Peptides against a protein of PDB entry 6UG1. Designs and how they scored, part 24

Target 1, 304 residues: chain A of PDB entry 6UG1
Amino acid sequence: SNEERKRRKYFHMLYLVCLMVHGFIRNEWINSKRLSRKLSNLVPEKVFELLHPQKDEELPLRSTRKLLDGLKKCMELWQKHWKITKKYDNVGLYMRTWKEIEMSANNKRKFKTLKRSDFLRAVSKGHGDPDISVQGFVAMLRACNVNARLIMSCQPPDFTNMKIDTSLNGNNAYKDMVKYPIFWCEVWDKFSKKWITVDPVNLKTIEQVRLHSKLAPKGVACCERNMLRYVIAYDRKYGCRDVTRRYAQWMNSKVRKRRITKDDFGEKWFRKVITALHHRKRTKIDDYEDQYFFQRDESEGIPD
Target 2, 301 residues: chain A of PDB entry 6UG1 as posed
Amino acid sequence: SNEERKRRKYFHMLYLVCLMVHGFIRNEWINSKRLSRKLSNLVPEKVFELLHPQKDEELPLRSTRKLLDGLKKCMELWQKHWKITKKYDNEGLYMRTWKEIEMSANNKRKFKTLKRSDFLRAVSKGHGDPDISVQGFVAMLRACNVNARLIMSCQPPDFTNMKIDTSLNAYKDMVKYPIFWCEVWDKFSKKWITVDPVNLKTIEQVRLHSKLAPKGVACCERNMLRYVIAYDRKYGCRDVTRRYAQWMNSKVRKRRITKDDFGEKWFRKVITALHHRKRTKIDDYEDQYFFRRDESEGIPD

## One batch from the design tools (peptide; aimed at target 1 F111 K112 K115)

Design b2_p14_5_s2 (made by RFdiffusion4, then SolubleMPNN; from b2_p14_5, 9 letters changed)
Fold by OpenDDE base, seed 3:
Structure b2_p14_5_s2 (fold): chain B 304 residues (1-304), chain A 14 residues (1-14)
Amino acid sequence: as target 1 above (304 residues)
Amino acid sequence: MEKYLEYIKNLLRE
């Protein structure tokens, strides 16, 4: 019905705001000075020097290579620190079906809220789910004065799916769900004027995204619970930016159709949500990023 | 609507 379409749209909007606020809160928690002091001790001086290379005036690419080597070593150090990767108790922050939402609304499960103190302890001990692990990795890089962003792929229920039964066929193996991350890291390369993508936990990869990312879900089974639609970046200065364009190869032709921003009302609404979560002034880094997004929009073209 | 709000509150507590 038209009523059910409206209901799913409004529920998607509310769910999206809640996910974006969750990302904002986690980004605040990883800025903890107490956590920063503990995590800086995980990074040897030699690795710190690689994270902060001098500008090579002859070949800036040499400085970028040193930074990449530093990030690789930080990923290896993080694997040594992280002792226990917990499974999600359910689907974590992966996408739920409409049926699962309706069933869970009837079950008054008292979930134990993870407190800030418990989160900081979990990161410090190296015990937690993959999301806590990624968030802790971002905290470690920030403790080393690296301009690292927390990235969140927000997974609200698909308001474009109008099927009555949205039950997933079969035991979609936990493996297919977690094939691609929900949280990852970006690091600013001051030499190339680009963001470097880092997945320290799931795919254990570092990439310089040009046209597509390895972190973008591919294949039916993994896309059921992970649809790339809202990739939000949270920086150390409480900036909030939509970075979906970086990770979406087909932003205009495919991704936009599944976003609330497909219409002018949704675009204006989503801009208000981003503005409410963005607590810093614009910088030259934002100018370089917006220029990159513009070039990516021009190169994709308008869908026929 | 309230049932869905409570569901979202519970999901954010995970």
Scores: peptide ipSAE 0.025, ipTM 0.686, DockQ to the pose 0.728
OpenDDE base, seeds 1, 2, 4, 5: peptide ipSAE 0.026, 0.024, 0.022, 0.024; ipTM 0.690, 0.680, 0.680, 0.682; seed 1 fails the geometry check

Design b2_p14_5_s3 (made by RFdiffusion4, then SolubleMPNN; from b2_p14_5, 8 letters changed)
Fold by OpenDDE base, seed 1:
Structure b2_p14_5_s3 (fold): chain B 304 residues (1-304), chain A 14 residues (1-14)
Amino acid sequence: as target 1 above (304 residues)
Amino acid sequence: MEKYLEYILNHLRL
């Protein structure tokens, strides 16, 4: 019905706000001074120096290469620190079906909230799910004074899916779900004036995204619980930015149709949510990023 | 609405 379409749209909006607030809270927790002091001790001086290369005036690319090598070594150090990767409880922060939402709303299961103290202990011990591990990796880079962002791919239920019975069949559903991450890292390269994408946990990759990312879900089975729609970046200074354009090859033709921002009401609403979560002044880094997004929109064009 | 909000909050472990 038209009423059910409206209900799913409003529920998607509410769910998206809650996810974005969750990302904001986790970004605050990883700024813990106590955690920072513990995690800085994991990074030896030689790796710290690679993270902070001098500007090569002859070839700025040499400085970017040193930074990339430092980030690679940080991923290796993080793997040594992380002792226990727990499976997600149920589907974690991956996308739920409308049926799962309805069934779970009927079940009065009180989930145990993860307290800040428990999170900080989990990261310090190297015990937790992949999301806690990525968040801890961002905390380690921030402890080394690296301009690292926490990236969250927000997975609200698909308000464009009006089917009631999407039973996700099969034993492989968990493997397909976790094939691509929900959380990752971005690091500012001051030499190239670009964000470097880092997945320290899932794909264990470093990328300089041009047109596409390996972190973008591909294939029907993977996209059932992980749809690239709302990739939100949280920086060390409590900045909040939509960075979906970086990871979406087909933003205008495909991704926009699945976002609340497909109409003017949704665009204005989503901009208000971003503004409410953005607690810092604009910087030259934001100018370089917006220029990159503009060039990506021009190069994709308007879909026919 | 409240039932769904409680569900989301519980799911997010907020």
Scores: peptide ipSAE 0.100, ipTM 0.811, DockQ to the pose 0.812
OpenDDE base, seeds 2, 3, 4, 5: peptide ipSAE 0.054, 0.063, 0.036, 0.054; ipTM 0.782, 0.784, 0.757, 0.790; seeds 2, 3 fail the geometry check

Design b2_p14_5_s4 (made by RFdiffusion4, then SolubleMPNN; from b2_p14_5, 9 letters changed)
Fold by OpenDDE base, seed 3:
Formats: C-alpha cells, structure tokens, sequence
Structure b2_p14_5_s4 (fold): chain B 304 residues (1-304), chain A 14 residues (1-14)
C-alpha cells in the first residue's frame, strides 16, 4: 500500500539517524586520551617515521610509498595486538529485513548496552567484534598523529523493498554477510592530496580508490545485508561527511535510487542530519575531496 | 512507533 511505503520510508530515516549518531559516539570514544597513550606504545619509532615521511621534492610518490609501507606495518602490528575477534551478536550493524524488524519488535529482550569504559577496555585488551577492532585501529593511527577517519557504511532497512517475505535462509548467510566490512579507515595522504582506504580487519587491504573499491559489496548474497548507500566519514576533529561517492562506482545510476536523497525533500533532510553531526570548520582537505567527487560525477555521466 | 525506536536503540547498544 501507499501507507506501508510511507511507513517504511520514515522508519528508514529514523534508523539512518540512529546509525549515524552511533558512528559519531564511537568516533568520540576513540579520541580518548587514555586509550591514545596505550595504543601509541604499539607503534615502534621506525614505523612512526614511515607514517610521517619528509616530502620528497623530486618525487612526491616516494613519500606516499613510505606512508603506504607504514600503514601496512600498522596493520601487521594491529593483528598482533588483536587477540580475540568475537562474532557479531545476531547480524551486528548489517542490514535487517522488514520481517526481522517486525519479529524483533515483538521480542522485549533488552540487550546490554556497551558502555564507553567497556569499549575502551575491549580495544586496550584486543578483545571484541570486528567493528570494535576497526575503531581501535583508527584510534592507534590517531595516537600516532595520523589524520585517520572512521568510515561507517550505514545499513538502514531498504525502504525500496516492498516484498513481505525476504527470509534469508541458509548456513552461509553469516559468511556472505561478513564478506565485506561495515567499518573501515581512511588516511589523508598530504603528498598525493587524496584519502587512502584501509580495511585492517576484514579484507586486510590498503587501496587508493580511483573508480572502484574492493570494499564495495558484490554479488546478490553479500548485498542482501550490505548495500552501499550511506558511507559516512568521521574525523578526529568531529567532522562528518558523506563519502559514498568514493566507493560507489554507479552513484547516479544505481545507488541514488536506494537513498533517501533520491528526491529534494530527502536531500534537504539528509543535509540537516550531516550538518548536525559536523562540528568543525571547512578545510583545504575538504576542497580536494569535493573536487575529487565532482570529477567522479562527471566521469560517471548522467544515468541512461 | 515507540517499540521500533526501543528496538533500534537496543540493537545499536545506545
């Protein structure tokens, strides 16, 4: 019905705000000075020097290569630190079906809230789910004065899916779900004037995204619980930015149709949510990023 | 509406 379509749209909007606020709170927690002092001790001086190379005036690419090598070594150090990767409780922050939401509304089971103190202890010990691990990796890079962002792929229920039953039956459902991450890292390369993408936990990859990312979900089974629609970046200065354009190959033709921003009302509303979570002034880094997004929109063209 | 909000908050561990 038209009423059910409206209900699903409003519920998607509410769920999206809650996810974006969750990302904001986790970004605040990883800025902990106590955690920073502990995590800086995981990074040897030689690796710190690679993270902060001098500018090579002859070939700036040599400086980028040092930074990439430093980030690779940081991923290796992080794997040594992280002792226990817990499975997600149920589906974690992956996308739920409408049926799962309706069934869960009938189940008054209160889940224990993860307190800030418990999170900081989990990161410090290296014990937690993959999301806590990625968040801790971002905290370690920030402890080394690296301009690292926390990235969150927000997975609100699909308001464009009007099917009643989307029961995801199968033993492989969890493996397909966790094939691609929900949280990852971006690092600012001051030499190339670009963000470097880092997945330290899931795919264990570093990439300089041009047209496509390895972190973008592919295949029907993986996309059922992980649809690339709202990739939000949280920086160390409490900036909040939509970076979906970086990871979406087909932003205009495919991704936009699945976003609340498909219409002018949704665009204006979503801009208000981003503005409410963005607590810093604009910088030259934002100018370089916006120029990159513009070039990506021109290169994709208008959808047929 | 309240039941769905409580569900989301519990799910996010907020």
Amino acid sequence: as target 1 above (304 residues)
Amino acid sequence: MDDYLEYILNHLRL
Scores: peptide ipSAE 0.066, ipTM 0.797, DockQ to the pose 0.776
OpenDDE base, seeds 1, 2, 4, 5: peptide ipSAE 0.046, 0.046, 0.043, 0.046; ipTM 0.782, 0.781, 0.773, 0.782

Design b2_p14_6 (made by RFdiffusion4; failed a check: the pose's geometry)
Pose (drawn by RFdiffusion4):
Structure b2_p14_6 (pose): chain A 301 residues (1-169, 173-304), chain P 14 residues (1-14)
Amino acid sequence: as target 2 above (301 residues)
Amino acid sequence: SDDLFDAIDLFLKL
């Protein structure tokens, strides 16, 4: 019914707001001073110097390379620090079906509350699922004074799914791509470097294509790329989906609430509500990248 | 903030 269609659109908006705010608060917890000081001693002087390379006037590229080596070394040592990698209970934060949600609302059960202290204890011990692991990795980079963003792929239920049944054909297929990952600023190449230290264990300087965007019909059942939100050290919140969307204006726009005007205005209201800092020059360099990327997409196939 | 987080976490689990 048209009524159920409207409810799905609203609940989608609601769930999305909650997810994005969770990203905002979790980013706050990541900045915890007490935790940052402990995680900093995990980084040797050698790697620390690689994470803060000297300006190389003749060839800025060498500085970028040193940072990449540093990022690689950090990924490695983080693989060692993280001793216990859990499985997501049930579906984690991956996209759920309308049927699954209706049924979760029905069954109340018992849910262990988490809170901030328990999160900190888990990151210091090295115990958690991949979301906690990557989030902790970002906290470590920040304790070393690197401009690290937390990236979250918000996976609200699909408001474009009109079906009354909503059934699907696997765990391994869900976890192929991450919900959380990291970005780090390169002041020499003036670009954001994408880092996934937990799932794909890769570092990529995304230009026109990214390894992180999910592919194949089976894998996209639980992970439909729509809202890639970046949170930074100074409490910025930016929609970074353009970096990770090969067909943004075609394929992805149909799945976002921003396809109509009311949707874009509303979404902007939330981003602004979550962006608690003023514009820097880095924001301009990023907008320039997005503009060029937006104009290079062209006609679809 | 912690209370808000818990409320949101619970909502997301449901």

Design b2_p14_6_s1 (made by RFdiffusion4, then SolubleMPNN; from b2_p14_6, 7 letters changed; failed a check: the pose's geometry)
Amino acid sequence: MDELLEEIERFLKL

Design b2_p14_6_s2 (made by RFdiffusion4, then SolubleMPNN; from b2_p14_6, 7 letters changed; failed a check: the pose's geometry)
Amino acid sequence: MDELLEEIDRFLRL

Design b2_p14_6_s3 (made by RFdiffusion4, then SolubleMPNN; from b2_p14_6, 6 letters changed; failed a check: the pose's geometry)
Amino acid sequence: MDELLEKIDYFLKL

Design b2_p14_6_s4 (made by RFdiffusion4, then SolubleMPNN; from b2_p14_6, 7 letters changed; failed a check: the pose's geometry)
Amino acid sequence: MEELLEKIDLFLAL

Design b2_p14_7 (made by RFdiffusion4)
Pose (drawn by RFdiffusion4):
Structure b2_p14_7 (pose): chain A 301 residues (1-169, 173-304), chain P 14 residues (1-14)
Amino acid sequence: as target 2 above (301 residues)
Amino acid sequence: MEEMFEATLKHLFE
């Protein structure tokens, strides 16, 4: 019914707002001073110097390389620090079906509250699922004074799914791509470096294609790329989906609430509500990348 | 709708 269609659109908006705000608060917890000081001693002087390379006037590229080596070394040592990697209970934060949600609302059960202290304890011990692990990795980079963003792929239920049944054909297929990952600024190449230290264990300087964007019909059942939100050290919130969307204006726009005008205005209201800092020059360099990327997409196939 | 909302809050913030 058209009524159920409207409810799905609203609940989608509601769930999305909640997800994005969770990203905002979790990023706050990541900045915890007490935790940052402990995680900093995990980084040797050698690697620390690699994370803050000297300006190389003749060839800025060498500085970028040193940072990549540093990022690689950090990924490695984080693989060692993180001793216990849990499985997501049930579905984690991956996209759920309308049927699944309706049924979760029905069954109230008992839910262990988490809170900030328990999160900190888990990151310091090295116990958690991949979300906690990557978030902790970002906290470590921040304790070393690197401009690290937390990236979250918000996976609200699909408001474009009109079906009354909504059934699907696997765990391994869900976890192929991450919901959380990291970006680090390169002041030499003036670009954001993508880092996934937990799932794909890769570092990529995304230009026109990214390894992180999910592929194949089976894998996209639980992970439909729509809203890639970046949170930074100074409490910025930017929609970074353009970096990770091969066909942004075609394939992805149909799945976002921003396809109509009311949707874009509303979405902007939330981003602004979550962006608690003023514009820096880095924001301009990023907008330039997005503009060029937006104009290079062209006609679809 | 309310029950879905409460279930969402419990899932994300608790």

Design b2_p14_7_s1 (made by RFdiffusion4, then SolubleMPNN; from b2_p14_7, 7 letters changed)
Fold by OpenDDE base, seed 2:
Structure b2_p14_7_s1 (fold): chain B 304 residues (1-304), chain A 14 residues (1-14)
Amino acid sequence: as target 1 above (304 residues)
Amino acid sequence: MEKIIEYLKKYLFE
């Protein structure tokens, strides 16, 4: 019905805001000065120097290569720190089906919300789910004065899916679900004027995204619980930005149709949500990023 | 969810 379509749209909006605020809160928690002091000690001086290379005036690419090597070594150091990777409880922050939402509404399950103190302890000990691990990795890079963003792929229920029963088969579903991350890192490369993508936990990859990312879910089974629609970046200064364009090859043709921003009402609403979560002034980094997104929009063209 | 909704009520509706 039109009523159920409206209900699913509003529930999607509410759920999206809840996810975006969750990302904001986790981004605040990883700015803990106490955690920063502990995590900085994981990075030896030689690796710190690679994270902060001098500008090579002859070949700026050499400076980017040093930064990439430093990030690789940080990923290796993080693997040594992280002792226990817990499985997600249920589906974690991956996309729920409409049936799962309806069933969950009837079952007042007390979700044990992780407290800030428990999160900081988990990161400090190296014990937690993959999301906590990624968030801790971003905290370690920030402790080394790296301009690292927490990235969150927000997975609200698909309001474009009007099917009543979307039962997903259980056992293979977890492996396919966790094949691609929900949280990752971006690092600002001051030499190339670009964001470097870092997945320290899931795919254990570092990439300079041009047209395609390895972190973009591929295949039907993986996309059932991880649909790239809302990739939100949280920086160390409480900036909040939509960076979906970086990771979406087909932003205009495919991704936009599955976003609340497909219509003017949804676009205006989503801008209000971003603005409410964006607690810093604009910078030249935002200008370079917006220019890159513009060029990506022009290069994709208008979908026929 | 309730704590996120409470946090949302504080930040989006205050």
Scores: peptide ipSAE 0.026, ipTM 0.696, DockQ to the pose 0.104
OpenDDE base, seeds 1, 3, 4, 5: peptide ipSAE 0.023, 0.024, 0.024, 0.023; ipTM 0.698, 0.696, 0.701, 0.694

Design b2_p14_7_s2 (made by RFdiffusion4, then SolubleMPNN; from b2_p14_7, 7 letters changed)
Fold by OpenDDE base, seed 1:
Structure b2_p14_7_s2 (fold): chain B 304 residues (1-304), chain A 14 residues (1-14)
Amino acid sequence: as target 1 above (304 residues)
Amino acid sequence: MKDMIDYLLKYLFE
């Protein structure tokens, strides 16, 4: 019905806000001074120097290569620190079906929320789910004074899916779900004036995204619980930015149709949510990023 | 329902 379409749209909006607030809170927790002091001790001086290369005036690419090598070594150090990767409870922060939401509303299951103290202990011990591990990696880079962002791919229920029963076939569903991450890292390269994408946990990859990312879900089975729609960046200064354009090859033709921002009402509303979560002044880094997004929109063109 | 979401946004971020 038209009413059910409206209900799903509004529920999607509420769920998206809750996810974005969760990302904001986790970004605050990883700024813990106590955690920072512990995690800085994991990074040897030689690796710290690679993270902070001098500017090569002859060939700035040499400085970027040192930074990339430093980030690779940080990923290796992080793997040594992380002792226990827990499976997600149920589907974690991956996308739920409308049926799962309805069944969960009927079940008064008290979700045990992870407290800040428990999170900090989990990261410090190297025990937790993949999301906690990624968040801890961002905390380690920030402890080394690296301009690292926490990236969250927000997975609200698909308001464009009007099917009542989406029976997800059982056994391979977890493997397909976790094939691509929900959380990752971006690092600012001051030499190339670009964000470097880092997945320290899932794909264990570092990339300089041009047109597409390895982190973008591919294939029907993977996209059932992980649709690239809302990729939100949280920086160390409590900045909040929509960076979906970086990871979406087909933003205009495909991704926009599945976002709340497909209409003027949704665009204005989503801009209010971003503004409410953005607690810092604009910087030259934001100018370089917006220029990159503009060039990506021009290069994709308007969908026919 | 729009007003409730706008209220929740206001309540969470103001």
Scores: peptide ipSAE 0.030, ipTM 0.694, DockQ to the pose 0.084
OpenDDE base, seeds 2, 3, 4, 5: peptide ipSAE 0.028, 0.029, 0.029, 0.024; ipTM 0.696, 0.722, 0.722, 0.694

Design b2_p14_7_s3 (made by RFdiffusion4, then SolubleMPNN; from b2_p14_7, 9 letters changed)
Fold by OpenDDE base, seed 4:
Structure b2_p14_7_s3 (fold): chain B 304 residues (1-304), chain A 14 residues (1-14)
Amino acid sequence: as target 1 above (304 residues)
Amino acid sequence: MEDEIEYMKRYIFE
């Protein structure tokens, strides 16, 4: 019905705000001074120097190569620190079906919200789910004064799916769900004027995204619980930015149709949500990023 | 983490 379409759109919007606020809170927690002091001790001086290369005036690419090598070594150090990767409880922050949402609303389970103290302990011990591990990795880079962002791929229920029964075939193994991450890291390269993408936990990859990312879900089974729609970046200064354009090859033709921002009302609403979560002034880094997104929009074109 | 979403759901829907 038209009413059910409105209901699903509204619930999608609300769920999206909850996810974006969750990302904001986790981004605040990883700024913990106590955690920072502990995690800085994991990074030896030689690796710290690679993270902060001098500008090579002859070949800026040499400085970028040092930074990339430093990030690779940090990823290796993080793997040594992390002792226990827990499975997600149920589906974690992956996308739920409409049926699963309706069933969960009826189950007044006393969910034990992870407290800030428990999170900080989990990161310090190296015991937790993959999302806690990624968040801890971002905290370690920030402890080394690296301009690292926490990236979250927000997975609200699909308001474009109007099927009554949206039950996934029970065979969609936990393995297909977790094939691609929900959380990752970006690091600012001041030499190339670009964000470097780092997945320290899932794919264990570092990439300089041009047109598409390895972190973008591929295949039907993986896309059922992980649709690239809202990739939100949280920086160390409490900036909040939509960076979906970086990771979406087909933003205009495919991704936009599945976003609340497909219409002017949704676009204006989503801008208000971003603005409410953005607690810093604009910087030249934002200008370079917006220029990159503009060039990507022009190169994709408007779908006919 | 499901718990934080459920907490936020409660906080927004209550």
Scores: peptide ipSAE 0.024, ipTM 0.688, DockQ to the pose 0.139
OpenDDE base, seeds 1, 2, 3, 5: peptide ipSAE 0.024, 0.023, 0.024, 0.023; ipTM 0.674, 0.670, 0.674, 0.671; seeds 2, 3 fail the geometry check

Design b2_p14_7_s4 (made by RFdiffusion4, then SolubleMPNN; from b2_p14_7, 10 letters changed)
Fold by OpenDDE base, seed 2:
Structure b2_p14_7_s4 (fold): chain B 304 residues (1-304), chain A 14 residues (1-14)
Amino acid sequence: as target 1 above (304 residues)
Amino acid sequence: MKDIIDYLKKYIFE
């Protein structure tokens, strides 16, 4: 019905705000000064120097290569620190079906919330789910004065799916779900004027995204619980930005149709949510990023 | 809906 379509749209909006606020809170928690002091000790001086290369005036690419090598070594150091990767409770922050939402509404499940103190202890000990691990990795880079963002792929229920999907149950479903991350890192490359994408936990990859990312879910089974629609970046200064354009090859033709921003009302609403979570002034880094997104939008073209 | 909102409130806002 039209009412059910409206209900799903509003529930999607509410769920999206909740996820975006979660990302904001986790981004605040990883700015803990106590955690920062502990995590900085994981990075030896030689790796710190690679993270902060001098500008090579002859070949700026050499400086980018040093930064990339430093980030690779940080991933290796992080793997040594991280002792226990817990499975997600149920589906974690991956996308729920409408049926799972309805069933969860009928079953008053007591969910255990991870408190800030428990999170900081988990990161400090190297014990937790993959999301906690990624968040801790961002904290380690920030502890080394790296301009690292926490990235969250927000997975609200698909308001464009009007079907009552039955069962995404089984061990294979979990493997397909976790094939691609929900959280990752971006690092600002001051030499190339670009964000470097870092997945320290899942794919263990570093990339400079041009047209597509390795982190973008591919295949039907993976996309059932991880649909690239809202990739939100949280920086060390409490900036909040939509960076979906980086990771979406087909933003205009495919991704936009599955976003609340497909209509003017949704665009204005989503802009208000971003603005409410964006607690810093605009910077020249934002200008370079917006220019890159503009070029990516022009290069995709208008969908036929 | 309420329990997911309550879960989200707990998981996100607690």
Scores: peptide ipSAE 0.030, ipTM 0.709, DockQ to the pose 0.525
OpenDDE base, seeds 1, 3, 4, 5: peptide ipSAE 0.029, 0.028, 0.027, 0.027; ipTM 0.714, 0.700, 0.703, 0.708

Design b2_p14_8 (made by RFdiffusion4)
Pose (drawn by RFdiffusion4):
Structure b2_p14_8 (pose): chain A 301 residues (1-169, 173-304), chain P 14 residues (1-14)
Amino acid sequence: as target 2 above (301 residues)
Amino acid sequence: SLEDFVDEFLQKFS
């Protein structure tokens, strides 16, 4: 019914707001001073110097390379620090079906509250699922004074799914791509470097294509790329989906609430509500990348 | 608080 259609649109908006705010608060916890100081001693002087390379006037590229080596070394040592990698209970934060949600609302059960202290303890011990692991990795980079963003791919239920049944055909297929990952600024190439230290264990300077965007019909059942939100040290919140969307204006726009005007205005209201800093020059360099990327997409196939 | 609301809501529907 058209009524159920409208409820799905609203609940989608609601769930999305909650997810984005969770990203905002979790990013706050990541900045914890007490935790940052402990995680900093995990980084040797050699790697620390690689993470803060000197300006190389003749060839800025060498500085970028040193940072990449540093990022690689950090990924490696984080693989060692993280001793216990859990499985997501049930579905984690991957996209759920309307049926699944309706049923979760029905069954209230018992839920262990988490809170901030428990999160900190888990990151310091090295115990958690991949979300906790990557989030802790970002906290470590920040303790070393690197401009590290937390990236979250918000996976609210699909408001474009009109079906009354909503059934699907695997765990391994869900976890192929991450919900959380990291970006780090390169002041020499003036670009954001994408880092996934937990799932794909890769570092990529995304230009026009990214390894992180999910592919194949089976894998996209639980992970439909729509809202890629970046949170930074100074409490910025930016929609970074353009970096990770091969067909943003075609394929992805149909799945976002921003397709109509009311949707875009509303979404902007939330981003602004979550962006608690003023515009820097880096924001401009990023907007320039997005503009060029937006104009290079062209006609679809 | 808003934090508590968001946590409880996501524990329920995630």

Design b2_p14_8_s1 (made by RFdiffusion4, then SolubleMPNN; from b2_p14_8 with D7E F13Y S14L)
Fold by OpenDDE base, seed 4:
Structure b2_p14_8_s1 (fold): chain B 304 residues (1-304), chain A 14 residues (1-14)
Amino acid sequence: as target 1 above (304 residues)
Amino acid sequence: SLEDFVEEFLQKYL
């Protein structure tokens, strides 16, 4: 019905806000001074120097290479720190079906909230789910004065799915769900004027995204619980930015149709949500990023 | 708080 379509749209909007606020809270937690002091000790001086290379005036690419090598070594150090990767409880922050949401609405199960203190302890010990691990990695880079962003791929229920039964076939293996991450890192390269993508936990990869990312979900089974729609970046200064354009090859043709921003009302609403979560002034980094997004929009063109 | 609401929501639906 038209009513059910409206209900699913509004529920998607609420759920998206809840996810985006969760990302904001986790981004505050990883700015903990207590955690920073502990995690800085994991990074040797030689690795710190690679994270902060001098500008090579002859070949700026040499400075970028040093930064990439520093980030690679940080990933290796992080793997040594991290002792226990827990499975997600149920599906974690992966996308739920409408049926699962309806069933959960009736469930009064007391879930144990992960408190700030528990999170800080988990990161410090190297024990937790993959999301906690990624968040801790961002905290370690920030402890080394690296301009690292926490990236969150928000997975609200698909309001464009109007099927009554949205049950997934029971064989959606946990492996297919977790094949691609929900949380990752970006690091600002001041030499190339670009964000470097870092997945320290799942794919264990570093990439300089131009047209496509390895972190973008591919295949039907993986996309059932992980649809690239809302990739939100949280920086160390409490900036909040939509960076979906970086990771979406087909933003205009495919991704936009699955976003609340498909219409002017949704675009204006989503802009208000971003603005409410954006607690810093604009910088030249934002200008370079917006220029990159503009060029990517022009290069994709208007969908046929 | 908004945090409590989000956490409760996330616990219930996530």
Scores: peptide ipSAE 0.310, ipTM 0.880, DockQ to the pose 0.904; fails the geometry check
OpenDDE base, seeds 1, 2, 3, 5: peptide ipSAE 0.169, 0.296, 0.049, 0.156; ipTM 0.831, 0.884, 0.757, 0.825; seeds 1, 2, 3, 5 fail the geometry check

